# Designs tried in a protein design run: peptides against a protein of PDB entry 2AKA. Part 5

Target 1, 299 residues: chain A of PDB entry 2AKA
Amino acid sequence: MEDLIPLVNRLQDAFSAIGQNADLDLPQIAVVGGQSAGKSSVLENFVGRDFLPRGSGIVTRRPLVLQLVNSTTEYAEFLHCKGKKFTDFEEVRLEIEAETDRVTGTNKGISPVPINLRVYSPHVLNLTLVDLPGMTKVPVGDQPPDIEFQIRDMLMQFVTKENCLILAVSPANSDLANSDALKIAKEVDPQGQRTIGVITKLDLMDEGTDARDVLENKLLPLRRGYIGVVNRSQKDIDGKKDITAALAAERKFFLSHPSYRHLADRMGTPYLQKVLNQQLTNHIRDTLPGLRNKLQSQL

## One batch from the design tools (peptide; made by RFdiffusion4, then SolubleMPNN)

Design b1_p8_6_s2 (from b1_p8_6 with V2I)
Fold by OpenDDE base, seed 1:
Structure b1_p8_6_s2 (fold): chain B 299 residues (1-299), chain A 8 residues (1-8)
Amino acid sequence: as target 1 above (299 residues)
Amino acid sequence: SILDILPS
């Protein structure tokens, strides 16, 4: 049987080509979270490369359909520039920025038109994620005053779909009860059936505090549970700390932390990637028959 | 056709 994730990738590409953004309820994972929650870092950790735009405020300004494909080769390609293989991931970052600016202009506005990026790598499992703009409350610079609502409306186009799984990214060093990611997830998935919780910045929590209850699924229960991760700090990124070293440090963090040691085998970026691969695969398998019927009814 | 991508 053909891999189901690549199959859906072809569907995503086809729909993007005809301008159908979020109209069809494709089995997919949408990534949601507040600004600086660590969404981009999680995605980069999957790839093992720095390739996403960075900065203050809204970094992701268009939906990024990130298609990870396990391969013996390492390169990236965009749907909007077919035939060009990117082997320098800095150039990937620049292309994302350029393509974003081409559509949104220089005012740092947002657009609902996705960017489709496929990354082939021996270091990834097959996994497709839709990275969405980070939720914000305060516009910065030349952003429109209603940017918060524009972002929310964009997110809702994805997360309201029944076949959309939600990767809710929340920083542990903030009040999780007030997490933007968990709030929006609860709004559209009140029973917690479609939501996977990711807890970042566990290493930045105040001394004497921990997120054990959250990670054990005891505080805000989700059917699909929570996975904690530790990302590189901005200092680490600036200091050129490689992702491999960061992943080792993440493993060490969980193993050595008294509150998380017992959970260590079910934490960290590699485990998250595995879980997402499995959950997405299973989700596609379950939804494809219904999707076919729905498509046929629209013809 | 998009349907051709999906298995029967």
Scores: peptide ipSAE 0.168, ipTM 0.873, DockQ to the pose 0.807
Fold by OpenDDE base, seed 4:
Structure b1_p8_6_s2 (fold): chain B 299 residues (1-299), chain A 8 residues (1-8)
Amino acid sequence: as target 1 above (299 residues)
Amino acid sequence: SILDILPS
């Protein structure tokens, strides 16, 4: 039997080809978070490459179906340009930007039409994530005044689906009670059954404060728990700090921090990747028996 | 068909 995650990847590609987009309740993980919450950095850390658009405001403006596939080779492929293998991840970034602009225009608008990107790498576990636009309150540039609601509506198309797991990315240096990610997750998953919490920016918390209670799942309980990560700082990104070095620094952070040392083996980007791989695999296994019947009724 | 992707 084919690996479960690659199997669902094929389904995603097939449905994308026929334009069903988010209408199907495929087992998947949607990534949600406010602007600058660190979503893109988490995804880039999985790949070990800088390949996502950067900038202020709304950077992700279309859903990005990111399919990570463990392979002996390293390259990326887009569904919209079949047969082209990208080995330069800067070119991957440029393609995402170009493809986004092609559909949305240059006015920083959004589109619900996904971009499908597959990355083959020896450095990844099989994992598929749907990166969604960051939640925002204020329009920028030529964005319509209701852009906040457009984004929310787009997110809701994904996160309301029963088979959608939610990777809620929240920065620790902000009030977690006001986390956009956790708010939307609570709205559609009030019992916290489908939500995985990611806490970023733990290294940027005010002196004398920590997120221990959150990470121990004691403050805002999620069935699937929380995982803390430390992403590269903007300075590190601008300085082109190597992701491998950043991951080592992340490990050191957790091991050396008095509040997190005891959790260190269940924290960090590598652990997050493992957990997501496992949870997605199990989730697919649980949902597949009913999927065929559902698909037959919808097609 | 898309259904053929799913194992029996």
Scores: peptide ipSAE 0.155, ipTM 0.865, DockQ to the pose 0.858
Fold by OpenDDE base, seed 5:
Structure b1_p8_6_s2 (fold): chain B 299 residues (1-299), chain A 8 residues (1-8)
Amino acid sequence: as target 1 above (299 residues)
Amino acid sequence: SILDILPS
């Protein structure tokens, strides 16, 4: 039997090639969170490269099927331009922007049509995520006034599917009770069976406050728990601080923090990547038999 | 076919 995550990658590519968007209930992880919640930083930390569009407002405007594949070499490939290998991740960023604009135009609109990006790297575990547009309440540019609802409708196409796991990304320096990510997750997964919590910006919390109760799964319990991460600051990103150095700083943060040191081995980006790999693999194993039967009846 | 991707 072949590796399960690459198998699902082939399914995703095949369905994308025939214009099948989010209609099929593939085993997958959808990434949800408010704008500026730190989703892009988490994904870039997995790869160890800056490659996602940045900016104010809605940055991700199409679903990005990000397929990480462990390999001896490092390069990226897009499904929409097969055969082209990208070794410069700035070019990857530019291609995402160009392909997004090609479909949505320059009005900062959104489209439910996914971009499929595969990244081969010796620094990643096999992991596929669907990065979704950040939830927002305020239209920017030429966006329609109902852009908030358009984004929500797009997200719902993914997160309502039974085989969709939800990576809910919430910043710790905001009220977690009002987290856009956790709210939408609770709406479609009220028992917390499909949701994995990620808590970002732990280093930006006010002195004397911490997210220990959340990270210990005591405040808003999820079956699959919470993992805290520390991303690069915006200054560090702008200054092109090395992600490897940032990961070391993240480890140091958890080890040195009085509220988190006891959790340090179950926190941070590397641990998150490992957990997601394991959970996705297990999830695929559990869902594939049913998926085959369903596809046979519908195709 | 797409079904051929899935194991039996």
Scores: peptide ipSAE 0.175, ipTM 0.873, DockQ to the pose 0.827
Fold by OpenDDE base, seed 3:
Structure b1_p8_6_s2 (fold): chain B 299 residues (1-299), chain A 8 residues (1-8)
Amino acid sequence: as target 1 above (299 residues)
Amino acid sequence: SILDILPS
C-alpha cells in the first residue's frame, strides 16, 4: 500500500505551486494555540532539533506546512528553494525568518501565504502539520490594532474545513476554560470530532493542582482525547538544552507524578507523535475518495 | 496531472 501521508504531501506541494493555498479541503492537521502555549516546542521535539523562530509575541507569522518524512538521512528542504538541502537546522531557522520577513516586512505583520518545509530524518514518523500563528489580543510593535482578528481570520481559513483536524495546544498552568485553542476548536467543532487536545506546561502547575481530569477526558471531552507533554523551559531553550535529555525528563515527570503515573504510557511527545501519525493516516484514507471525486469534477 | 497523484 502506498504511504498516504507522502501522497498528501505531493498534493500540498502541487496546490501551493499553483497558488491554491486554502481553497481545497485537503486532509491535514492544523496546530492552534495562544502565544507561548508551547506549540512550536512540540514541533521541535518531534524533529529533535532547534529550527523554529523564537522570541516574544507573535513568532509564527505565516502558516508553516511542516512535512516530517522518515528517512535514513537528515536534512530539510523548502518548497520555495528547491534543490537546496539544509543540514544545519540553524540555517533552517534563519531561512524561515528571512522568507517570513520577505513577505510580511519588518512590522511583525502576518501573511496567509504558507511556507512549505520538509524535514527528512531517521528520528521522525511521517507526519504533516500546519503550524499557525499564535492567537493574541495585544498588538506589539508596528502591528495593526486588529491583529487579533487578522490571526483569527487566518486560522478560520484552515480550521473550518471539514477535512482539517485540529491540534489544540493549551498550557496547563493557565485556566483551560479560557484556552484560546479550545475555544476556537469548540466554535468550529462543537461536537469535538476533529480536535486533538495537547496539554503543555504540566510541570509548571501550582503545587497541589493537576490536570488529571482534563487528561482523562472528563472535563472537556474530545472524541480524540488529550495528550499531555512537557516541553523545555525557555531557560533550557536559551541554554541549548538537548532535546533528547528533555524527552527523558518528560518521561520521568509522568512516571513520578502521583496524578499522572497511571497515564504515563499515553502521555509525552513520542506517544503524541505516534498518535498523530496514526490518526492522520486513517483520516487521509477516509477522505481521499471524496477528494478525488471533487477534484475530478473541477479539473 | 494532479489527478495522477491520487490512486484510483
Scores: peptide ipSAE 0.170, ipTM 0.872, DockQ to the pose 0.794

Design b1_p8_6_s3 (from b1_p8_6, 4 letters changed)
Fold by OpenDDE base, seed 3:
Parts: sequence; C-alpha cells; structure tokens
Structure b1_p8_6_s3 (fold): chain B 299 residues (1-299), chain A 8 residues (1-8)
Amino acid sequence: as target 1 above (299 residues)
Amino acid sequence: SILSLLPA
C-alpha cells in the first residue's frame, strides 16, 4: 500500500508551485496556539534538532509546511531552493529566517505565503504539520496595530477547511478555559471532531494543581482527546540541552507524577508523534476519494 | 497530471 502522507506531500508541493494554496482543502494538520504556548518546541522535539526560529513575540510569521519523512539519511530540503540539501540544522533555521524576512521585511509583519520544508530523518515518523503564527492580543515593536486580526485571519484560512485537522497547543500553567488554541478550535469545530489537544508546560504548574481532568478528556471533551507533553524550558534551549535528554526527562515526569502516572503510556512527545501519524494517515484515506472527485470536476 | 498521483 502506497504511503498516503508522502502522496499528500507531493500534492502540497505541486499546488504550492502553481500558487493555488488558498482554494485547496488538502488533508492536513494545522498547529495553533498562543504565543509561547510551545508549538515550535513540539515540532523540534519530533525532529530531535534545533531548527526553528526563536525569540520573543510572534517568531513564526509565515505558515511553515513541515513534512517529516522517515529515511535512512538525515537532511532537510526547502521547496524554494530545490536541490540544496541541508545537513546542518542551524543553516535550516537561518534559511527560514532569511526567507521569512525576504517576504515580510524586518518590521515583524506576517505573510500567508507558506514556507515548505521537508526533513528526512531516521528518527521521525511520516508526518506533515502546518506551523502557524502564534495568536497575540498586543502588538509589539513596529508591528501593525491590527496584527492580532491579521494572525487570526491567516489561521482561519487553514482551520475553517473541512479536511484540516487542528493541533490545539495550550500551556497548562495558564487558564485552559481561556486558551486561544481551544477558543479558535471551538469556533470552527464546535463538536470537537477535528481537534487534537496538546497540553504543554505541565512541569510548570503550581504546586498542588494538575491538568488531570483535561488530560482525561473530562473538562473540555474532544473526540480525538488530549496529549500532555513536557518541552525544554527556555533556559534549557539557551543552554543547548539535548532533546534526547529532554525526552527522557519528559517520560520520567509522567511516570513519577501522582496525577499522571496512570496516563504515562498515553502522554509525551513520542506518543504524540505516533498518534498524529495514525490520525493523519486515516484522515487522508477518508478524504482522498472526495478530493479526487473535486479535482476531476475542475479539469 | 496531478490526478494520476491519486489512487483510483
């Protein structure tokens, strides 16, 4: 049986090349969340490399179509510079920043034009995600006063599509009832059919509090449930803490925590990767027949 | 053709 995720990757690349990104409802997973919710950290943990832009504010200013491909070799390729293989992931980060700045300028503005990045690695499952700008309420620096709405409008272009799954990333150390990710997901997916919840920063919750009710899918039920993860702290990132060591610490956290021990086998970054691979594969299988019919009617 | 990439 042909790998369905690589098939959709070829479709994404073809449609990106002809500029038809806005009108196609390809099966995909859009990653949404507030600024500093931990979206980019989750993606880096999948790859096991530091390769995404870091800093204060929005950070991600263009959609990043991240295509993870299981391979015997480790390297990255951009659609905008075909034939160039990146083996240094620092150079990958710099290319994302340069390509972002080329389109948006240096004013911290945003653009809806995607960057397409493919990462080949022996350490990943086949998985495609669209990393989106973090939702914000307050402009910073030289950002336009309507930046909040510009970001929301960009996100809505993805999450309103019926074939778009939503990876809603929320930090546990904030009021989850006020989560920007869960709010936007509820707006476009009121029955919780397309949304997968990710709860970050479980290690940063106040003593005597936990997110057990959320993780058990009892507080804000989603059909696809919630998965808790523990990302590296900003201090760990700045200190270049190894991602492998961080994943071991994450496992230890869930196993040792009284409120999460019983859930430990259904938590953490490795489990999240597996679930997303399975969910995306099944979703593609279910949606491809309809997509084929739609494309045939347009020819 | 993009259609040729899709399974029948």
Scores: peptide ipSAE 0.104, ipTM 0.853, DockQ to the pose 0.713
Fold by OpenDDE base, seed 5:
Structure b1_p8_6_s3 (fold): chain B 299 residues (1-299), chain A 8 residues (1-8)
Amino acid sequence: as target 1 above (299 residues)
Amino acid sequence: SILSLLPA
């Protein structure tokens, strides 16, 4: 049997090309979280490259279907720019920004039309994620006053689908009970069956506080559990600190922290990537028979 | 293949 994730990637590309993305409940993982929750940093840590738009306010303004493919070579390809191989990940970032602006205009508006990006790398596992705009409550710049609702409505188009898993990204240095990610996940997945929790900014928690109870799945239980990660600081990002060095620092953080040492082998970006690969593969295996039957019935 | 079910 062919690799299931690449199979779904081909389906995603085919449906995107014909404009029928809305009609098929493909097995996928949607990434949700508030602005500055650390979503983009998690995705960049998977690739080991800086390639996502950065800035203040809403950075991701279109869904980004990020298809990671393990390969001996390292390059990126866009579905909207077939045949062009990107080896400079700065050019990947610029293309995302340009393609976003082409559809949304120069205003910080949003569009529900996905960008499809495939990244081949020896440093990744096969994994597909849909990066979604960060939830916000405050319009910035020339954004429409209802931007919060536009983002929420767009997110709901993904996360309400039964075959959509939800990667809920929440910062540990904020009240997790008020997490935008966990709130929307609970709204559409009240039993916590489709949601995977990611806890970022564990290194930025106040001294004497920890997220142990959350990471041990005791506070807000999810069937698929929680994984803690430590991203680069903004200073480290601006200074172009190597992601490999950051991943080593993340490992050291968990091993050295009294509250997390016992969890260290089930924490961090590399473990998250493995878990997501496995969960997505299993999810595809479970959903493909039903999808095939649905497609056959529509023929 | 499930891909054969996609419109050409």
Scores: peptide ipSAE 0.065, ipTM 0.820, DockQ to the pose 0.224
Fold by OpenDDE base, seed 4:
Parts: sequence; C-alpha cells; structure tokens
Structure b1_p8_6_s3 (fold): chain B 299 residues (1-299), chain A 8 residues (1-8)
Amino acid sequence: as target 1 above (299 residues)
Amino acid sequence: SILSLLPA
C-alpha cells in the first residue's frame, strides 16, 4: 500500500501545476503563528538543517508547502526548478528568498502563490506542512498599511478548509490567551477539532511560571492536544549550535523540569514529528474517500 | 488524470 502522505504530495504537485491549489480541499496541515513564535525553528528541527529564511519582521511571505519524505538520500527539490537537486541547505534558503522576491518584489510584500519544496532525508518522517506567513500588526519597510489583513486573508484561504489541520504555534513566554495562532484557530475551529497546539519557548518562561495546564490540555482544550517544544535560542542559532545537540538539550529540559517531567515522553520535537505524521496519515485516510467522490462529481 | 492517482 502506497504511503498516503506521498500520494497527497503528488496530488498537491499536480494541482499546483494547473493553478487550482486554492479550490481543492486537500488534507493538509497549515502552520500558523505570530511573528517570532518559533514556526521556522520547528520546521528546521524536523529536517535537522537550517534552510528557512531568517530575520526581523515577516520572514515567510509566501505559503511554503514543505513536503518531508523519508529517503536513504538527503536533498531538496523545488517544484519551480524541477530536476535541480539541492544538497546544500544554505542554497535552499537562498532559493526560497530569491523565489519569494521574484514574485513579491523587494518591498517585502506577500503573495498567496505557494512555494513547493520537497526534502528527502533519512532523518525525517513523511510529513507535509504548509508554512504560512507570521501574523503581524505592524507594517515594516515598504509593506502596505493593510499587511495585517493581507496576511489574515491569506491564512484564511487555508485554515477555513474543512480538510485543513491547523498547527497552531504559540510562544509560552507570551500570554497564551492572546496567542495569534490560538485566536485564528478558535475562529475557524471553535470546537478545537482540527487544531494541534505547539507551545514553544518553554525555556524562556519566567521563574515560577509554567505552561503545565496548557500542555495537559486543561486551559484551552484541543481535541488533538498540545505538544511543547524547545527550539534553539537566537544565540544558539547565531552560534551555529547543532540541531542534534539542541534536540538533546530539549529532551533534557523536559526530563529535568519539575512541571514537565511527567509529560516528557509526550513532548519535544521528535514526538511532535511522530504525532504529526500519524495524524496526517489518519486524516488523509479519513478524507480521501470524500475527496475522490467530490472530484468524480466535478468531472 | 488526478483521479488516476487515487486508489480505487
């Protein structure tokens, strides 16, 4: 039996090629969160490579369809430059930036046109995520004054779809009640059926404060629950701290923390990756029959 | 066709 995630990847590529991406409710996971919530770091931790644009303000300016494929080899491919294999992930980062700028211009505008990136790696589970622009309230540089609404409208094109799961990324060192990710998720998924909570920056919480109640799904219940992660600090990123070392530090964090020790086996990036792989696979299995029927009725 | 990609 073919892996369901690679099957949907082929569908995504086919739909992208015909420009019908917006009209098809494919089973997918959209990644949402405020700027600096840690979305890019979570994705990079899955791959074990630095490959996403970094910087201040809006970093992701186009949807990035990130298709992770378990393979014996490690390389990346873009749908817009078929046949080119990238083995240097710095070149992957540069290509994302160049392709973003090609469409949006140099004014740091946004575009709803996805970039499709496939990463083959022995270090990943099969997993497809759509990384979306970070929610912001303040225009920077030459961005239009309505950039907040443009981003929201773009996100809504994905997260309103019934077959879209939502990976809501929220930093623990900010008021979770004010989380942009959880707000938008609650707006389109009021019963918390499609939302998976990711809590970042648990290591940056004030002394005497913890997110235990959130992680135990007691404060803002989601059917699919919450998973805490610890990403590399900006200092660690600037210092080129190895992601493998960061993942070991993350494990140590959860095991050593009095508030999280009992949850440690259900926390961290490796567990998140497994959960997302499983949930996406199950979601595809559940939705494909309906999708087939819909497609057949439109022919 | 896209349908040919779906398992029957």
Scores: peptide ipSAE 0.093, ipTM 0.846, DockQ to the pose 0.683; fails the geometry check
Fold by OpenDDE base, seed 1:
Structure b1_p8_6_s3 (fold): chain B 299 residues (1-299), chain A 8 residues (1-8)
Amino acid sequence: as target 1 above (299 residues)
Amino acid sequence: SILSLLPA
């Protein structure tokens, strides 16, 4: 079972090389959420490194196929520069920025052309995610006035596919009923069969409020449920707070919080990573026979 | 062939 994710990674790489990324319904997890919902922080917490572009506005501007591979060594590789091993994750960040700008230009526009990044690490489980641009309503800088619709159209190319699981990332310190992530997920998955809810910023909720009903799957039921996480604050990121220390603080948060302590073993980034690994593995197992038949019928 | 990557 552990080899199924690497198998799909090889398929993803092969399809990316021939430009057919849109035509095949590969078993995958697309990450969706509003701007600043905490998507990039969740991905960085999986790797244990700061390696994604940061800033105000739309940071992710191309789909990022992030392939995490458990390994005894730690390094990254891009599909567009095969043979170059990155051991400095700042250089990984810079390469993502450069490769994004190469295709989108300097106007902070978006492109549907994926970046394929593989990270080998002893600190990860085998997991592949497609990070998608954050949903926004307001263009910033030189962004086109229709940027909201361009992002939505790009997301729809992924999340409408039957074999796409949806990691819907929503901040708890905003109205969850108006969550862009949950809204788009409900549009394409009205029965909540393909959606996994991630609730971020639980530590930033107003005193006397909690997301217990959401996390207990009582407010907006998803078959695959919700997992709460606590990311580093921007101050912690700027202060170069270690991700390992942040993960310990996350565990402490759930254990010490009266509303979440009973859920603590089913919360946090490490649990999310395990769930996603299992969900993706099972999903691949269930979908590969159908995918093979479909591919054979097209030959 | 991409098909060769899939388990039979």
Scores: peptide ipSAE 0.110, ipTM 0.855, DockQ to the pose 0.690; fails the geometry check

Design b1_p8_6_s4 (from b1_p8_6, 4 letters changed)
Fold by OpenDDE base, seed 5:
Structure b1_p8_6_s4 (fold): chain B 299 residues (1-299), chain A 8 residues (1-8)
Amino acid sequence: as target 1 above (299 residues)
Amino acid sequence: DILSLLPS
């Protein structure tokens, strides 16, 4: 029973191929957060490449099943165009945008039909995440006035499943008590058993404030705890600052910050990736025995 | 086929 994450990847691909969206309770991690919470930056930091759509408003408009696979080579593949290897991650970004628009149109609508993207890289651990649209309260463009609820309904299709872990991404420079991510997580996981907290934008907090209590799991306790990260600034992203350099700066941030230096070894993007790999692997191991029987009754 | 991937 090795390679559990790749096993689930094969299941995800098979179900996607037959149009099975989110009905099956596969062991998975759903990424939730408000718009501009830093979800895309976290995912890109895992890969070490810029490859996700950027912009204002709702950027992710379809679930993105992001399958990271450790490999000696670096390339990406989409389930919807099998056999095509992408080595230019700008082309990956463009394909996500094109495939999204193909289904949703240009009205910035959403669709619950996932995009399956597999990234092979020597710089990643095996890890699968389902990136979900960012929660928003304000429709943009030709979006329907109830877009907020459409997004919530889509998210609920994933996060209500018992075998779904929730990666709740919250910015530290906003009131965490009002975090969209933690709010929805609390709604479906009131005991905090399935939720992993990620705190972004720690470097953007006001002088004299910190998120130490949250990161130490003392303010809003989660069984699986919190991990703080520092993403590139928008200026750095626009200037195409190297992600590797940004990861070094992130490490330096935690080590040099009076409130976080004692936590530094349990913070940052590399540690987050490791923890997610471990938690997903363990979660799959625990859930697979029951999944077979459930699938037999539903197929 | 899919079921064969899962443990008994």
Scores: peptide ipSAE 0.097, ipTM 0.855, DockQ to the pose 0.736
Fold by OpenDDE base, seed 4:
Structure b1_p8_6_s4 (fold): chain B 299 residues (1-299), chain A 8 residues (1-8)
Amino acid sequence: as target 1 above (299 residues)
Amino acid sequence: DILSLLPS
């Protein structure tokens, strides 16, 4: 039998081509979080490349279906430009920006139409994520005054689906009780059955504070738990710090931190990737029979 | 055919 994640990738591509019926609920992971929560950094850390748009305000303005596929080769492909293999990930970034602007214009508007990006790499596990626009409160540039609600409505199209897992990305250096990611997750998943918590910016917490209780799943319990990560700082990103080096620093952070040392083997980007691969695989296995039945009834 | 992608 074919690997389940690649199988669902093909389904995603097919549905993207024909327009997915609103009643269809593909097993997937939607990534949610406030602006600057660290979503893009987490995704880039999985790939080991800088390839996502950067900037202030709303950077992701269309859903990005990111399909990671373990392969002996490394390249990226977009569904909207079939046959073109990208080996320069800067070009990948530029293509995302261009394709986003093509649909939304240059006014920093948003569109619910996904961009489908597949990345083949020996450095990834099979994993598909849907990166969603960061939640915001204040319009910037030529954005409409209701941009906050437009983003929320877009997110809700994904996260309300029963087969959608939610990767809720929250920065530790902010009040987690006010986390945009956890708030929206709680709204649509009140029992915490579909939500995986990611806590970023653990290295930026105030001295004398820690997120141990959260990471131990004792403060805001999620069935699928929390995983802490340490992303590159903006300084590191600007300085083009190697992601491999950053991952080593992340490991060192957890091992050396008194509050997190005991959790270190269940923290960090590599562990997160493994967990997501496993959870998505299991989730697909559990949902495919039902999906088949639904498809048969709708076609 | 999307159905053909799904295992029986």
Scores: peptide ipSAE 0.083, ipTM 0.843, DockQ to the pose 0.810
Fold by OpenDDE base, seed 1:
Structure b1_p8_6_s4 (fold): chain B 299 residues (1-299), chain A 8 residues (1-8)
Amino acid sequence: as target 1 above (299 residues)
Amino acid sequence: DILSLLPS
């Protein structure tokens, strides 16, 4: 069963090699959310390394196919530079930035051409996610004035596919009813069958407020439910707070919070990773037969 | 052959 995700990884790599972006309905998880919703932090917490571009505005500007592979070794490799093993994750970050700039230029535009990054680590479960640009409304710097629509169009190429699961990342310290992630998810998945909700920034909610109703799947029900996580603050990142310590703090947060204690075993980054691994595996199993038939019909 | 990667 654990081999199904690696199988799809090979398919993704093969399709990328022939320029097949999002045309084929591969079983996959697309990560969506507004800018600064915490998408990159969630992904970094899975790996346990800082390796994604950071900054204000649009950080992810190309789809990032992040393939996590459980291994006894720890290194990363890109499809666009085969044979090079990255053991310094700062260099991974720099390569993402360089490869993004190579295609988009320096104007901070976006491109639909994916970057394929595989990370081998003993600290991960097999899991593939497609990180998509954060939704924004206001262009900054040299961004094109229609950047909002460009991002939406790019996201729609992924999330409209029936075999695409949607990891909708929403910050708890904003009005969840107006979440960009949940809005786009509801648009393409009105019955909430393909959407997994992730609630970030639970630690940044105003005192006296909580997201219990959301996390209990009572406010905006999703078949696959919601999982709350706590990411490092920018101050923590700048202060070199390691992810291991952050994960411990996350666990402590849920256990000690009166509104979340009863949910603690179904919250947090480790639980999210486990759930995503299981859901993706099951989803692949269910969709591969149909995918084969579809491919055969196109020959 | 991408099809060869998929189970029958």
Scores: peptide ipSAE 0.097, ipTM 0.854, DockQ to the pose 0.738
Fold by OpenDDE base, seed 3:
Structure b1_p8_6_s4 (fold): chain B 299 residues (1-299), chain A 8 residues (1-8)
Amino acid sequence: as target 1 above (299 residues)
Amino acid sequence: DILSLLPS
């Protein structure tokens, strides 16, 4: 059987090259969440490398089409600089920042023009995600006063598409009823058919509280359910804590927590990656016939 | 070219 995720990657690259950024309803997963919800950390944990911009406020300011490809080698490539192979992931981070600044300037503005990044690695499953800017309500620096709505409008260009799955990233140490990710998901997917919930910061919840009901899909049911993860703390990130060690600590957390032990085999970053690979593959299989028919009628 | 990428 043909590898469906790489096939869609080729379609994404082709449409990006002709400037068709948001017009086609390609099967994809859009990552949404509030600022500091931990979505970028989840992506880095998949790769096992530090390669995404970090900082306060809005860090992701352009959509990042992240194409993970299982390979015997480890390197990254950008669509905007074909032929250059990055083996130093710090250079990948710098390129994202430079390419972002080239388009948005230094005012911390946003742009809907995607950055396309492909990462080859023996440590990843085939998986494509679109990382979107974090939702915020407070402008910082030279951002326009309506930055909140600019971000929301950008997100809506992706999440309103019928073939778009939504990875809704919410921190457990905040009231989930107020989750920006779950709110926007509920708005465009009221029946919870396209949304996968990710709950971060489970290790930062107040003593005596837990997110068991959420993780068991009892509080805010999603057809595709919820997966809890534990990311590195900001201190650990700044201290360059090894991601492999962090993943081991994540496993230990779920196994040792009385509220989550029974769910441990269906939690954590490795399980999330497997689920996303499977769901995306199945979703592509289901949607490609319809997409072909639509494209054929337009060409 | 794009259509050739898609399975029938």
Scores: peptide ipSAE 0.095, ipTM 0.852, DockQ to the pose 0.715

